# Peptides against a protein of PDB entry 4Y8H: the designs that were tried, part 4

Target 1, 196 residues: chain A of PDB entry 4Y8H
Amino acid sequence: TSIMAVTFKDGVILGADSRTTTGAYIANRVTDKLTRVHDKIWCCRSGSAADTQAIADIVQYHLELYTSQYGTPSTETAASVFKELCYENKDNLTAGIIVAGYDDKNKGEVYTIPLGGSVHKLPYAIAGSGSTFIYGYCDKNFRENMSKEETVDFIKHSLSQAIKWDGSSGGVIRMVVLTAAGVERLIFYPDEYEQL

## One batch from the design tools (peptide; aimed at target 1 R45 A49)

Design b1_p9_8 (made by RFdiffusion4; failed a check: the pose's geometry)
Pose (drawn by RFdiffusion4):
Structure b1_p9_8 (pose): chain A 196 residues (1-196), chain P 9 residues (1-9)
Amino acid sequence: as target 1 above (196 residues)
Amino acid sequence: SSSSLSDMI
C-alpha cells in the first residue's frame, strides 16, 4: 500500500493507491483504501485488509453513537477511538491507519497511527510499504498552507513515485478532499500519473 | 498439503 493525508489552506486531503495484494498476485486493482468514519472524518487504511476494515467499522459505530448523544465528534476524538483499538489489540492487529478530518474550528487535521498504536498529530503523514520511497521527495516538497490544486499535485506526484518503485502499490490514485464546502472524491488513472 | 494468504493493503 501507499497512503497519505495532507493539511492545507482550506482543510485536508487524503490519498491512496488502489492495490490489494495476496502475495505477488493483485487480488484487487481498484480497492478503495480511503474510508469514511464520519461525514468529515476519514481514514487511510494500510496493512491487513481484514484488520483495518474491522477497525474502521467499529470506529464508525462508536462515532455514530457518539453523535447521537453528544453531537459531532472532533477529529482528535476519532483518532483516539482508533488508537484505543489499535493499542489495546496490538498483538493481534496489523493496521497502519492515518486519520484525517475537517472541523470548522480546527480546520484540517491529520493523525497517524503506526503499528504499535501510538498517535502522532502532523501537518501531513505518509504510510504503507510504498511510503519509504517518498520520504525524501515529500520532506523536500511539502509546505504548509498550500492551495487545493497544489496539494492535489503534491499527493499525485508523491504517490506516483511510491507506485513506480513499490511493487505492492498501483492501480489508480484515489483522493478525498475535506473542506467546509463538503466532501469531494477524486481519481487519477495510470496514463496520467505514470508519466509525471 | 495446502496453504493460504491474507489480503494486504

Design b1_p9_8_s1 (made by RFdiffusion4, then SolubleMPNN; from b1_p9_8, 4 letters changed; failed a check: the pose's geometry)
Amino acid sequence: SSSSLEEVV

Design b1_p9_8_s2 (made by RFdiffusion4, then SolubleMPNN; from b1_p9_8, 5 letters changed; failed a check: the pose's geometry)
Amino acid sequence: GSSSLPEVV

Design b1_p9_8_s3 (made by RFdiffusion4, then SolubleMPNN; from b1_p9_8, 7 letters changed; failed a check: the pose's geometry)
Amino acid sequence: ETFSLPEVV

Design b1_p9_8_s4 (made by RFdiffusion4, then SolubleMPNN; from b1_p9_8, 6 letters changed; failed a check: the pose's geometry)
Amino acid sequence: GSSSREELV

## One batch from the design tools (peptide; aimed at target 1 T20 K33 R45 G47)

Design b1_p10_1 (made by RFdiffusion4)
Pose (drawn by RFdiffusion4):
Formats: C-alpha cells, sequence, structure tokens
Structure b1_p10_1 (pose): chain A 196 residues (1-196), chain P 10 residues (1-10)
C-alpha cells in the first residue's frame, strides 16, 4: 500500500492508492483505503486488510457511543482509541494506520500509528510499503500551510512516485479533503498521474 | 521526518 495524510491552511487531506494484494496477484484494483470513523475523523489503512477493517469498525463504534454521551470527539481522542487497540493487541495485528481529522478549534491534525502501536502527531505522515520510495521527495517538497490545490498536487505527485516504484501500490489515487466546508472525495486515474 | 513502512496491503 501507499498512504499519506497532509495538514494545510484550511484543514487536512488524506490520500491513498487503491491496490489490494494477495501475493503478486492484485485481489482488488479499486480498494478504498480511506475510511470514516466519524463525520470529520478519517483514517488511512495499511497492512492487513482484515485487521485494519476490524479495527476501524470498532473505533467507529466507540466514537459513535462517545458522541451519544459526550458530543463530538477530538481527533486526538480518535487516535487514542486506535492506539489502545493497536498497542494492546500488537502481537496479533498487522496494522499501519494514519488518523486525520478536522476540529474547528484545532484545524487539521494528523496522527500516525505504526506497527507497535506508538502514536506520533505530525504535520504530515506517509506510510505503507510504497512510502519508503518517497521519504526523500516528501521531505524536500512539504511545507506548512499549503493551499488546498498545492496539497492535492503534493499528494498526487508523491503517491504517483510511490506507485511507480512500488509493485504493491497502484490503481487510482483516492483523496479525502477535510475542512470546515465539509468532506470532499477526490479520485485521480492512471492516465493523469502516471505521466506527471 | 518520522517515517515507517508496512507489509503490502493484503
Amino acid sequence: as target 1 above (196 residues)
Amino acid sequence: MFHFTTPPFH
């Protein structure tokens, strides 16, 4: 997989490829790896498809219950629920998860949760097997407080390279935009991003 | 920056 989340002027954008692998076989070329756990709290999933889906479903359940009793959870709270599940079950899980959300007070936030269940709050995060190939590119090209268009381009160009080199990444590039204006889904096809 | 990788999405 190739996944990333990026904070910017108006909030945060999540991005991902759409490839599911079963060995070298592409079990699903149009996977949606960007998953809602609350209206404006979403995650990017990597690692085991089964593990990350089971985790996301539980987290969505906890946050729905949290909302019923205490109102809208913070992005930090959502990331904490993911961590609790990933850390406490680290022996049985293969889940690399990026948590991203929008709060009117806190604007855009990104938390990355690698394999061991540790939590890291960052201005942007990249993960998945394809992310190794774009550490150099992303570190060179990321800047704080980018516009929406600049952030879409950063993600598009970054995942384009991760897909180019990583055989375990491909298909379409999916993005989810999180701002005070609501939620926007974006999709970019190979004929566009390949020749960038 | 902090980075990591995971097995291919499977």

Design b1_p10_1_s1 (made by RFdiffusion4, then SolubleMPNN; from b1_p10_1, 3 letters changed)
Fold by OpenDDE base, seed 2:
Structure b1_p10_1_s1 (fold): chain B 196 residues (1-196), chain A 10 residues (1-10)
Amino acid sequence: as target 1 above (196 residues)
Amino acid sequence: MFYFTTPPYF
């Protein structure tokens, strides 16, 4: 897996490849690793498909309950729920999660929750087996307060590079854009990103 | 017929 989330001028964008493997077999070429837990709070999932789906389902439930009692949760609140689940169950989970969200007060925010259940707030985050190959590229090319188009290009180039080297990554590149204007889903195919 | 030898992984 290759996943990332990037804050930018108007919000945050999540990105992911779409490959699911079982051993050496590609079980699914078009997996959706970008999961909604609230209207403008989403996550990127890496690790066990079953574990990460269970975690996301539980978080979604908790955020719905939170909303009914207190109103719209912050991205930080969502990250805290993820963190609690991942940390308390660390011995039985294989899950790497990036939480990203937008609200009018805090704008775009990114929280990464690696194995072990720590939480780190960052201007951008990368994770999954493919992320190992792009730390240097991302560090060199990331800029704060990019435009939407610049951020899409940054994510597309980054994930393209990760996919080139990581056998566990591939397929399409999916993105979710979270801004004041709403939620937008994007998809890019190999014929486009392999040439970058 | 293919069966999974390891759980699906991202």
Scores: peptide ipSAE 0.303, ipTM 0.726, DockQ to the pose 0.125
OpenDDE base, seeds 1, 3, 4, 5: peptide ipSAE 0.293, 0.296, 0.285, 0.295; ipTM 0.728, 0.722, 0.723, 0.728; seeds 1, 3, 4, 5 fail the geometry check

Design b1_p10_1_s2 (made by RFdiffusion4, then SolubleMPNN; from b1_p10_1 with H10F)
Fold by OpenDDE base, seed 2:
Formats: structure tokens, sequence, C-alpha cells
Structure b1_p10_1_s2 (fold): chain B 196 residues (1-196), chain A 10 residues (1-10)
């Protein structure tokens, strides 16, 4: 897997490859690793497909309950729920999660939750087996307060490089854009990103 | 029915 989330001028964009493997076999070529937990709070999932789905389902449920009692949760609140679940179950989980969300007060925010259940707030995050290959590229090319188009391009180039080297990454590049205007889903196919 | 030898992984 290659996943990332990037804050930008108008919000945040999540990105992911679409490969699921079982050993050396590609079980699914078009997996959706970008999961909604609230209207404008989403996550990127890496690790066990079952573990990360279970965590995301529990978080979604908690955020629905939270909303009914207290109103719209912050991205930080969502990250805290993920953190508690990942930390409390760290001995039985293989899960790497990036939480990203938008609200009018905090704008776009990114929280990374690696194995072990720590939480780190960052201007951008990368994770999954493919992320190892793109730390240098991302550090060199990331800028704060990019435009939507610049951020889409940055994510597309980053994930293209990760997919190029990581056998566990591939398929399409999916993105979710979270802004004041709403939620937008994007998809990019190999014929486009392999030539970057 | 396809049976995975290892659990699906991202």
Amino acid sequence: as target 1 above (196 residues)
Amino acid sequence: MFHFTTPPFF
C-alpha cells in the first residue's frame, strides 16, 4: 500500500493506491482504501484489510453518536478515537491509519497513526509499504498552502513513484478532496500516472 | 469460492 494525506490552502486531500494482496497474489486491483468516518473526516488505511475496516466502522459509529449528542466532531476528536482503538488493541492489530478532515475552524488537518497507536499531527503524512520509497521526494517537493491543482499533482507524482517500486502497491490512484465546498472523489489510471 | 491462503493486506 501507498497512502498519503496533504493539507493545502483550501483544505486537505487524501490519496491511495488500489492494490490488495494475499501473499504474492493480487486479490483486488481496484480496492478503495479511502474510507469515510464522517461527512468531512476520512481515513487512509494500510495493513490488514479486516483490521482497518473494523477500526473504521467502530470510529464511524462513535462519530455518529458524538454528532447526535454534541454536534460535528473535530478531526482531532476523530484521530483520538482511532488512537485509542489502535493503542488498546496494538498487540492484535496490523493497522497504519492516516486521518484527515476539514472544518471551518481548523481548516484541513492530518493525523498519522502508525503501528503501536501513537498519534502525530503533521502538515502532510505518508504511510504503507510504498511510503519508504518516497520520503525523500515528498520532503523535497511538499510546500505549505499549495493550490488544489498543485496538491493533486504532488500526490499523483508521489504515489506514482511509490507504486513504481513497491510490489504491494498498484492499480488506480484514488483521491478525496475535503474543502468548505464539500467532498470530491478523483481517480487516475496507470496510463496517466506511469508516465510521470 | 476463492479461499485466501493469507488474509488480504494493503
Scores: peptide ipSAE 0.269, ipTM 0.708, DockQ to the pose 0.126
OpenDDE base, seeds 1, 3, 4, 5: peptide ipSAE 0.264, 0.256, 0.255, 0.257; ipTM 0.710, 0.702, 0.704, 0.707; seeds 3, 4, 5 fail the geometry check

Design b1_p10_1_s3 (made by RFdiffusion4, then SolubleMPNN; from b1_p10_1 with H3Y H10S)
Fold by OpenDDE base, seed 2:
Structure b1_p10_1_s3 (fold): chain B 196 residues (1-196), chain A 10 residues (1-10)
Amino acid sequence: as target 1 above (196 residues)
Amino acid sequence: MFYFTTPPFS
């Protein structure tokens, strides 16, 4: 898996490859690893497909309940719910989560929750088995307050490199853009990103 | 079991 989320001028963009494996076998070539937990709060999932799906389902339900009582939750609140679930169950989970969201007050925010259940707020985050190959590239090329187009390009190039070197990553590159204007889903195919 | 593979923590 190769996943990332990047804050930019107008919000935040999540990105992911689409390969699911069981051992060395590619079980699913077009998996959706970008999961909605609230209108403009989404997550990237790595690790156990079952574990991360269960966590995301619980968080989504919790945030729906929260909304009915208190109004729209912040991205930080969502990250806190993820953290509690991942930390309290760390002995039984294989889960790496990136939480990203947009609201008018805080704009785009990214929280990474690696194995163990710690939480870290960052301007951008990368995770999954493919991320190890692109730390240097991302550090060199990330800039704060990029445009939407620059950010899409940055994510596309980053994930393309991760997929190139990580046998557990591949398929299509999916993105979700979260801004004041709403939610937008993007998809890019190998014929486009492999040449980068 | 199906995985979105995750690197080691450390």
Scores: peptide ipSAE 0.147, ipTM 0.727, DockQ to the pose 0.128
OpenDDE base, seeds 1, 3, 4, 5: peptide ipSAE 0.131, 0.066, 0.137, 0.139; ipTM 0.731, 0.650, 0.731, 0.728; seed 3 fails the geometry check

Design b1_p10_1_s4 (made by RFdiffusion4, then SolubleMPNN; from b1_p10_1 with T5S H10F)
Fold by OpenDDE base, seed 2:
Structure b1_p10_1_s4 (fold): chain B 196 residues (1-196), chain A 10 residues (1-10)
Amino acid sequence: as target 1 above (196 residues)
Amino acid sequence: MFHFSTPPFF
């Protein structure tokens, strides 16, 4: 897996490859690793497909209950729920999660939750087996307050490089854009990103 | 029907 989330001028964009494997076999070429937990709070999932789906389902449920009692949760609140679940179950989980969200007060925010259940707030985050290959590229090319188009291009190039080297990454590149205007889903195919 | 030896992984 290769996943990332990037804050930009108008919000945040999540990105992911779409490959699911079982050992060396590609079980699914078009997996959706970008999961909604609230209207404008989403996550990127890496590790066990079952573990990360279970965690995301529980978080979604908690945020629905929260909304009913207190109104719209912050991205930080969502990250806290993910953190507690990942930390409390760290001995039984293989899960790496990036939480990203938008609200009018905090704008775009990114929280990374690696194995072990720590939480780190960052201007951008990368994770999954493919992320190892793109730390240098991302550090060199990331800029704060990019435009939507610049951010889409940055994510596309980053994930393209990760997919090139990581046998566990591939398929399509999916993105979710979270802004004041709403939620937008994007998809890019190999014929486009392999030429970058 | 395929039975996978290892659980699906991202």
Scores: peptide ipSAE 0.272, ipTM 0.709, DockQ to the pose 0.125
OpenDDE base, seeds 1, 3, 4, 5: peptide ipSAE 0.276, 0.257, 0.264, 0.263; ipTM 0.712, 0.706, 0.710, 0.709; seeds 1, 3 fail the geometry check

Design b1_p10_2 (made by RFdiffusion4)
Pose (drawn by RFdiffusion4):
Structure b1_p10_2 (pose): chain A 196 residues (1-196), chain P 10 residues (1-10)
Amino acid sequence: as target 1 above (196 residues)
Amino acid sequence: SSLGAPVSKV
């Protein structure tokens, strides 16, 4: 997989490829790896498809219950629920998850949760097998407080390279935009991003 | 089936 989340001026954008692998076979070329756990709290999933889906479903359940009793959870709270599940079950899980959300007070936030269940709050985060190939590119090209269009381009160009080199990444590039204006789903096809 | 290796940069 190739996944990332990026904070910017108006909030945060999540991005991912759409490839599911079963060995070298592509079990699903149009996978949606960007998953809602609350209206404006989403995650990017990498690692085991089964593990990350089971985790996301539980987290969505906890946050729905949290909302019923205490109102809208913070992005930090959502990340903490993911961590609790990933850390406490670290022996049995293969889940690399990026949590991103929008709060009117806190604006855009990104938390990355690698394999061991540790939590890291970052301006942007990249993960998945394809992310190794774009550490150099992303570190060179990321800047804080980018516009929406600049952030879409950064993610598009970054995942384009990760897909180019990583055989375990491909298909379409999906993005989810999180701002005070609501939620926007974006999709970019190979004929556009390949020749960038 | 997997979504690929859970490689992460922090």

Design b1_p10_2_s1 (made by RFdiffusion4, then SolubleMPNN; from b1_p10_2, 5 letters changed)
Fold by OpenDDE base, seed 5:
Structure b1_p10_2_s1 (fold): chain B 196 residues (1-196), chain A 10 residues (1-10)
Amino acid sequence: as target 1 above (196 residues)
Amino acid sequence: PSFGAPTFYV
């Protein structure tokens, strides 16, 4: 897996490859690793497919309950729910999660939650087995307050490089854009990103 | 709750 989320001028963009594996076998080439937990709060999933899906479902339920009582939750609140689940169950989970969301007060925010269940707020985050190959590239090329187009290109190039070297990553590149204007899904195919 | 052992990885 190669996943990332990047804050930018107008909000935040999540990105992911689409490969699911079992051992060395590619089980699914077009998996959706970008999962909605609230209207403008989404997550990137890495690790066990079953574990990460279960966690996301629980968080989605919690945030729906929260909304009915208190109104729209913040991205930080969503991250805290993920943290509690991942930390309390760390001995029985294989899950790496990136939480990203947009609201008018806080704008775009990114929280990364690695295996141990810690939580870290960052301007951008990368995770998954493919992320090890692109730390240098991302650090060199990330900038604060990029445009939407610049951010899409940054994510596309980053994930393309990760996929190039990581056998557990591949397929299509999916993105979700979260802004004041709403939610937008993007998809990029190998014929395009392999040439980068 | 305890989650099951992973068969598929993302």
Scores: peptide ipSAE 0.526, ipTM 0.814, DockQ to the pose 0.092; fails the geometry check
OpenDDE base, seeds 1, 2, 3, 4: peptide ipSAE 0.525, 0.513, 0.509, 0.525; ipTM 0.827, 0.822, 0.819, 0.829; seeds 1, 2, 3, 4 fail the geometry check

Design b1_p10_2_s2 (made by RFdiffusion4, then SolubleMPNN; from b1_p10_2, 4 letters changed)
Fold by OpenDDE base, seed 4:
Structure b1_p10_2_s2 (fold): chain B 196 residues (1-196), chain A 10 residues (1-10)
Amino acid sequence: as target 1 above (196 residues)
Amino acid sequence: MSFGAPVFHV
C-alpha cells in the first residue's frame, strides 16, 4: 500500500493506490482504500484489510452518534476516535491509518496513526509499504498552501514513484478532495501516472 | 488441518 494525505490552500486531498494482496498474490487490483467516516472526514487505510475496514466502520458509527449529540465532529475528534481504537486493540490489529478532514474553522487537517495507536498531526502524511520510497521526494517537493492542481500533481507523482518501487502497491491512484465546496473523487490510471 | 482464513493486506 501507498497512501498519503496533503493539506493545501483550500483543504486536503487524500490519495491511495488500489492493490490488495494476500501473501505474494494480488487479490484485488482496484481496491478503494479511501474510506469515508464523516461527510468531510475520510481516512486512508493500510495494513489488514479486515482490521482497517472494521475500525473505519466503528469510527463512522461513533462519529454519526457524535454528530447527533454535539454536531459535526472536528478532524481532531475523528483522529482521537481512531487513536483510541487502534491503541486499545493494538494487540489484535494491524492498522496504519491516515485521517484527513476539512471544516471551516480548521480548514484541511491531516493526522497519521501508525501501528500502535499514536497520533501525529502533520501538514501532510505518507504511509504504507510504498511510503518508504518517497519520503525524500515528498520532503523535497511538498509546499504549504499549494493549489488544488499542484496538490493533485504532487500526490500523483509521489504515489507513482511509490508504486514504481513497491511491489505491494499498484493499480489505480484514487484521490478524495475535501474542501468547502464538498467532496470530489478522482481516479488516475496506470497509463497516465506511469509516465511521470 | 484447517488453515486460517486468507489474510488480505492493503
Scores: peptide ipSAE 0.484, ipTM 0.779, DockQ to the pose 0.073; fails the geometry check
OpenDDE base, seeds 1, 2, 3, 5: peptide ipSAE 0.483, 0.434, 0.457, 0.456; ipTM 0.777, 0.767, 0.759, 0.763; seeds 1, 2, 3, 5 fail the geometry check

Design b1_p10_2_s3 (made by RFdiffusion4, then SolubleMPNN; from b1_p10_2, 5 letters changed)
Fold by OpenDDE base, seed 4:
Structure b1_p10_2_s3 (fold): chain B 196 residues (1-196), chain A 10 residues (1-10)
Amino acid sequence: as target 1 above (196 residues)
Amino acid sequence: MSFGAPTFHV
């Protein structure tokens, strides 16, 4: 897996490859690793497919309950729920999560929750087995307050490089854009990103 | 022997 989330001028963009593996085999080429937990709070999933889906489902329920009682949760609140679940169940879970969200007060925010259940707020985050190959590229090329287009390109190039080097990553690049305007899903195919 | 359900990784 190669996943990332990037804050930008108008919000945040999540990105992911689409490969699921079982052992050495590709089980699914078009997996959606970008999962909605609230209207404008999404996550990127890495690790156990079952574990990460279960966590996301629980968080989604929790945030719906939260909304009914207190109104729309912040991205930080969502990250805290993920953290609690990942930390308390760390002995039974293999999950790496990036939480990203947009609200009018905090704008785009990114929280990374690696295995073990720590939480780190960052301007951008990368995770998954492919992330190790792109730390240098991302550090060099990330800029704060990029445009949407610049951010899409940054994510596309980053994930393209991760996919190139990581055998556990591949397929399509999916993105979710979270802004004041709403939610937008993007998809980029190998013929487009492999030439970058 | 049941080998259990396959594990999928993302």
Scores: peptide ipSAE 0.488, ipTM 0.782, DockQ to the pose 0.073; fails the geometry check
OpenDDE base, seeds 1, 2, 3, 5: peptide ipSAE 0.483, 0.438, 0.439, 0.438; ipTM 0.778, 0.759, 0.759, 0.759; seeds 1, 2, 3, 5 fail the geometry check

Design b1_p10_2_s4 (made by RFdiffusion4, then SolubleMPNN; from b1_p10_2, 6 letters changed)
Fold by OpenDDE base, seed 4:
Structure b1_p10_2_s4 (fold): chain B 196 residues (1-196), chain A 10 residues (1-10)
Amino acid sequence: as target 1 above (196 residues)
Amino acid sequence: MTFGGPVFYV
């Protein structure tokens, strides 16, 4: 897996590859690793497919309950729910999560939750087996307050490089854009990103 | 739980 989330001028963009593996085999080439937990709070999933799906489902439920009682949760609140689940169940779960969300007060925010259930707020985050190959690229090329187009290009180039080196990553690049204007899903195919 | 079945990773 290669996943990332990037804050930008107007919000945040999540990105992911689409490969699911079982051992050495590619089980699914078009997996959706970008999962909604609230209207404008999403996550990127890495690790066990079953574990990360279960965690996201539980978080979605908790945020729905939260909304009914207190109104729209912050991205930080969502990240705290993920953290509690990942930390308290760390002996039974294999999950690496990036939480990203947009609200009018905090704008775009990114929280990374690696194995073990720590939480780190960052202007951008990368994770998954492919992320190790792109730390240098991302550090060099990330800028705060990029445009939407600049951020899409940054994510596309970053994930393209991760996919190039990581045998556990591949397929399409999916993105989710979270802004005041709403939610937008993007998809980029190998014929486009492999040439970058 | 997979009970010894295949484990899928993302």
Scores: peptide ipSAE 0.492, ipTM 0.809, DockQ to the pose 0.084; fails the geometry check
OpenDDE base, seeds 1, 2, 3, 5: peptide ipSAE 0.483, 0.480, 0.479, 0.478; ipTM 0.801, 0.801, 0.800, 0.798; seeds 1, 2, 3, 5 fail the geometry check

Design b1_p10_3 (made by RFdiffusion4)
Pose (drawn by RFdiffusion4):
Structure b1_p10_3 (pose): chain A 196 residues (1-196), chain P 10 residues (1-10)
Amino acid sequence: as target 1 above (196 residues)
Amino acid sequence: SSSSSLPEML
């Protein structure tokens, strides 16, 4: 997989490829790896498809219950629920998850949770097997407080390269935009991003 | 003889 989340001026954008692998076979070329756990708290899933889906479903359940009793959870709270599941079950899970959300007070936030269940709050995060190929590109090209259009381009160009080099990434590029204006889903096809 | 299945990965 190739996934990332990026904070910017108005909030945060999540991005991902759409490839599911079963060996070298592409079990699903149009996978949605960007998953809602609350209205404006979403995650990017990498690693085991089964593990990350089971985890995301439980987290969505906890945050729905949290909302019923205490109102809207913070992005940090959502990340903490993901951590608790990933850390406490580290022996049985293969889940690399990035958590991103929008809060009116806190604006955009990104938390990345690698394999061991540790939590890291970052301006942007990249993960998945394809992410190794774009550490150099992303570190050179990321800046804080980018516009929406600049952030879409950064993610588009970054995942385009990760897909180009990583055989375990491909298909379409999906993005989810999180701002005070609501939630926007974006999709970019190979004929556009390949020749960038 | 025996066989097995591979898991799906993201």

Design b1_p10_3_s1 (made by RFdiffusion4, then SolubleMPNN; from b1_p10_3 with M9V)
Fold by OpenDDE base, seed 4:
Structure b1_p10_3_s1 (fold): chain B 196 residues (1-196), chain A 10 residues (1-10)
Amino acid sequence: as target 1 above (196 residues)
Amino acid sequence: SSSSSLPEVL
């Protein structure tokens, strides 16, 4: 897996490859690793497909209950719920999660929750087996308050590079854009990003 | 997701 989330001028963009493996075999070419837990709070998933799906489902449920009682949760609240689940079950989970969300007060926010269940708020985060190959690239090329187009390009190039080197990453590049205007899903295919 | 009984990894 190669996943990332990037804050930008108008909000936040999540990105992911779409390959799932079982051992040395490709199990799914078009997995959706970008998962909604609330209207404008999403996550990127790495690690066990089953574990991360279960965690995301539980978080989504909790945030629905939260909304019914208190109104729209913050991204920080969502990250806290993820953290509690990941930390308390760390011995039985293989889960790397990036939580990203947008609201009018806090704008775009990114929280990374690596194995072990710690939480780190960052302007952008990368994770998954492919992220190892692109830390240097991302650090060099990330800028705060990029435009939507610049951010899409940054994510596309980053994930393309990760996919080139990580056998566990591949397929399509999916993105989710979270802004005041709403939610937008993007998809990019190998014929495009392999040429970068 | 595949129909395999093996663990799926993202």
Scores: peptide ipSAE 0.514, ipTM 0.828, DockQ to the pose 0.573; fails the geometry check
OpenDDE base, seeds 1, 2, 3, 5: peptide ipSAE 0.501, 0.509, 0.497, 0.495; ipTM 0.814, 0.825, 0.816, 0.815; seeds 1, 2, 3, 5 fail the geometry check

Design b1_p10_3_s2 (made by RFdiffusion4, then SolubleMPNN; from b1_p10_3 with S1G M9V)
Fold by OpenDDE base, seed 4:
Structure b1_p10_3_s2 (fold): chain B 196 residues (1-196), chain A 10 residues (1-10)
Amino acid sequence: as target 1 above (196 residues)
Amino acid sequence: GSSSSLPEVL
């Protein structure tokens, strides 16, 4: 897996490859690793498909309950729920989660939750087996307050490089854009990103 | 969910 989330001028963009493996085999070429937990709060998933799906389902439930009682939760609240679940179950979970969301007060925010259940707020985050190949590239090329187009390009280039070197990453690049204007899903195919 | 014998990994 290669996943990332990037804050930018107007909000935040999540990105992911789409390969799922079972042992040495590719199980799914077009997996959706970008999962909604609230209207404008999403997560990127790495690790066990079953574990991360279960966690996301529980978080979604908690945020729905929160909404019914208190109104729209913040991204930080969502990250806190993820953190609690990941930390309390760290001995039995294989889950790397990036939480990203947008609201008018806090704008785009990114929280990364690696194995063990710590939580880190960052301007951008990368994770998954492919992320090790792109720390240098991302550090060199990330800028604060990029445009939507610049951010899409940054994510495309980053994930393209990760996919190039990580055999566990591949397929399509999915993105979710979260802004005041709403939610937008993007998809980019190998013919486009492999040449970058 | 994933198979117990062959788990799916993201």
Scores: peptide ipSAE 0.513, ipTM 0.828, DockQ to the pose 0.650; fails the geometry check
OpenDDE base, seeds 1, 2, 3, 5: peptide ipSAE 0.503, 0.507, 0.495, 0.494; ipTM 0.814, 0.824, 0.813, 0.813; seeds 1, 2, 3, 5 fail the geometry check

Design b1_p10_3_s3 (made by RFdiffusion4, then SolubleMPNN; from b1_p10_3 with S5T M9L)
Fold by OpenDDE base, seed 4:
Structure b1_p10_3_s3 (fold): chain B 196 residues (1-196), chain A 10 residues (1-10)
Amino acid sequence: as target 1 above (196 residues)
Amino acid sequence: SSSSTLPELL
């Protein structure tokens, strides 16, 4: 897996490859690793497919309950729920999660939750087996307050490089854009990103 | 879980 989330001037963009494996086999070529937990709060998933799906389902339930009682939750609240679940189950989980969301007060925010269940707020985050290949590239090329187009290009180039070197990453590149204007899904195919 | 089924990894 190669996943990332990047804050920019108008909000935040999540990105992911789409490969899943079972042993030595590619199990799914077009998996969706970008999962909605609230209207404008989403997550990127790495590790066990079953574990991360279960966690995301529980978080979605808690945020729906929260909304009915108190109104729209913040991204920080969502990250706190993820943290609690990942930390309390750390001995039985293989899960790496990036939480990202947008609201009018806080704008775009990113929280990374690695194995063990710690939580870290960052202007951008990368994770998964492919991320080790692109720390240098991302550090060199990330800038705060990029445009939407600049941020899409940054994520596309970053994930393309990760896929090139990580056998556990591949397929399509999916993105989710979260802004005041709403939610937008993007998809990019190998014929485009392999040439970068 | 089944012993004949390997886990799916992301």
Scores: peptide ipSAE 0.486, ipTM 0.807, DockQ to the pose 0.767; fails the geometry check
OpenDDE base, seeds 1, 2, 3, 5: peptide ipSAE 0.468, 0.467, 0.475, 0.471; ipTM 0.789, 0.797, 0.797, 0.795; seeds 1, 2, 3, 5 fail the geometry check

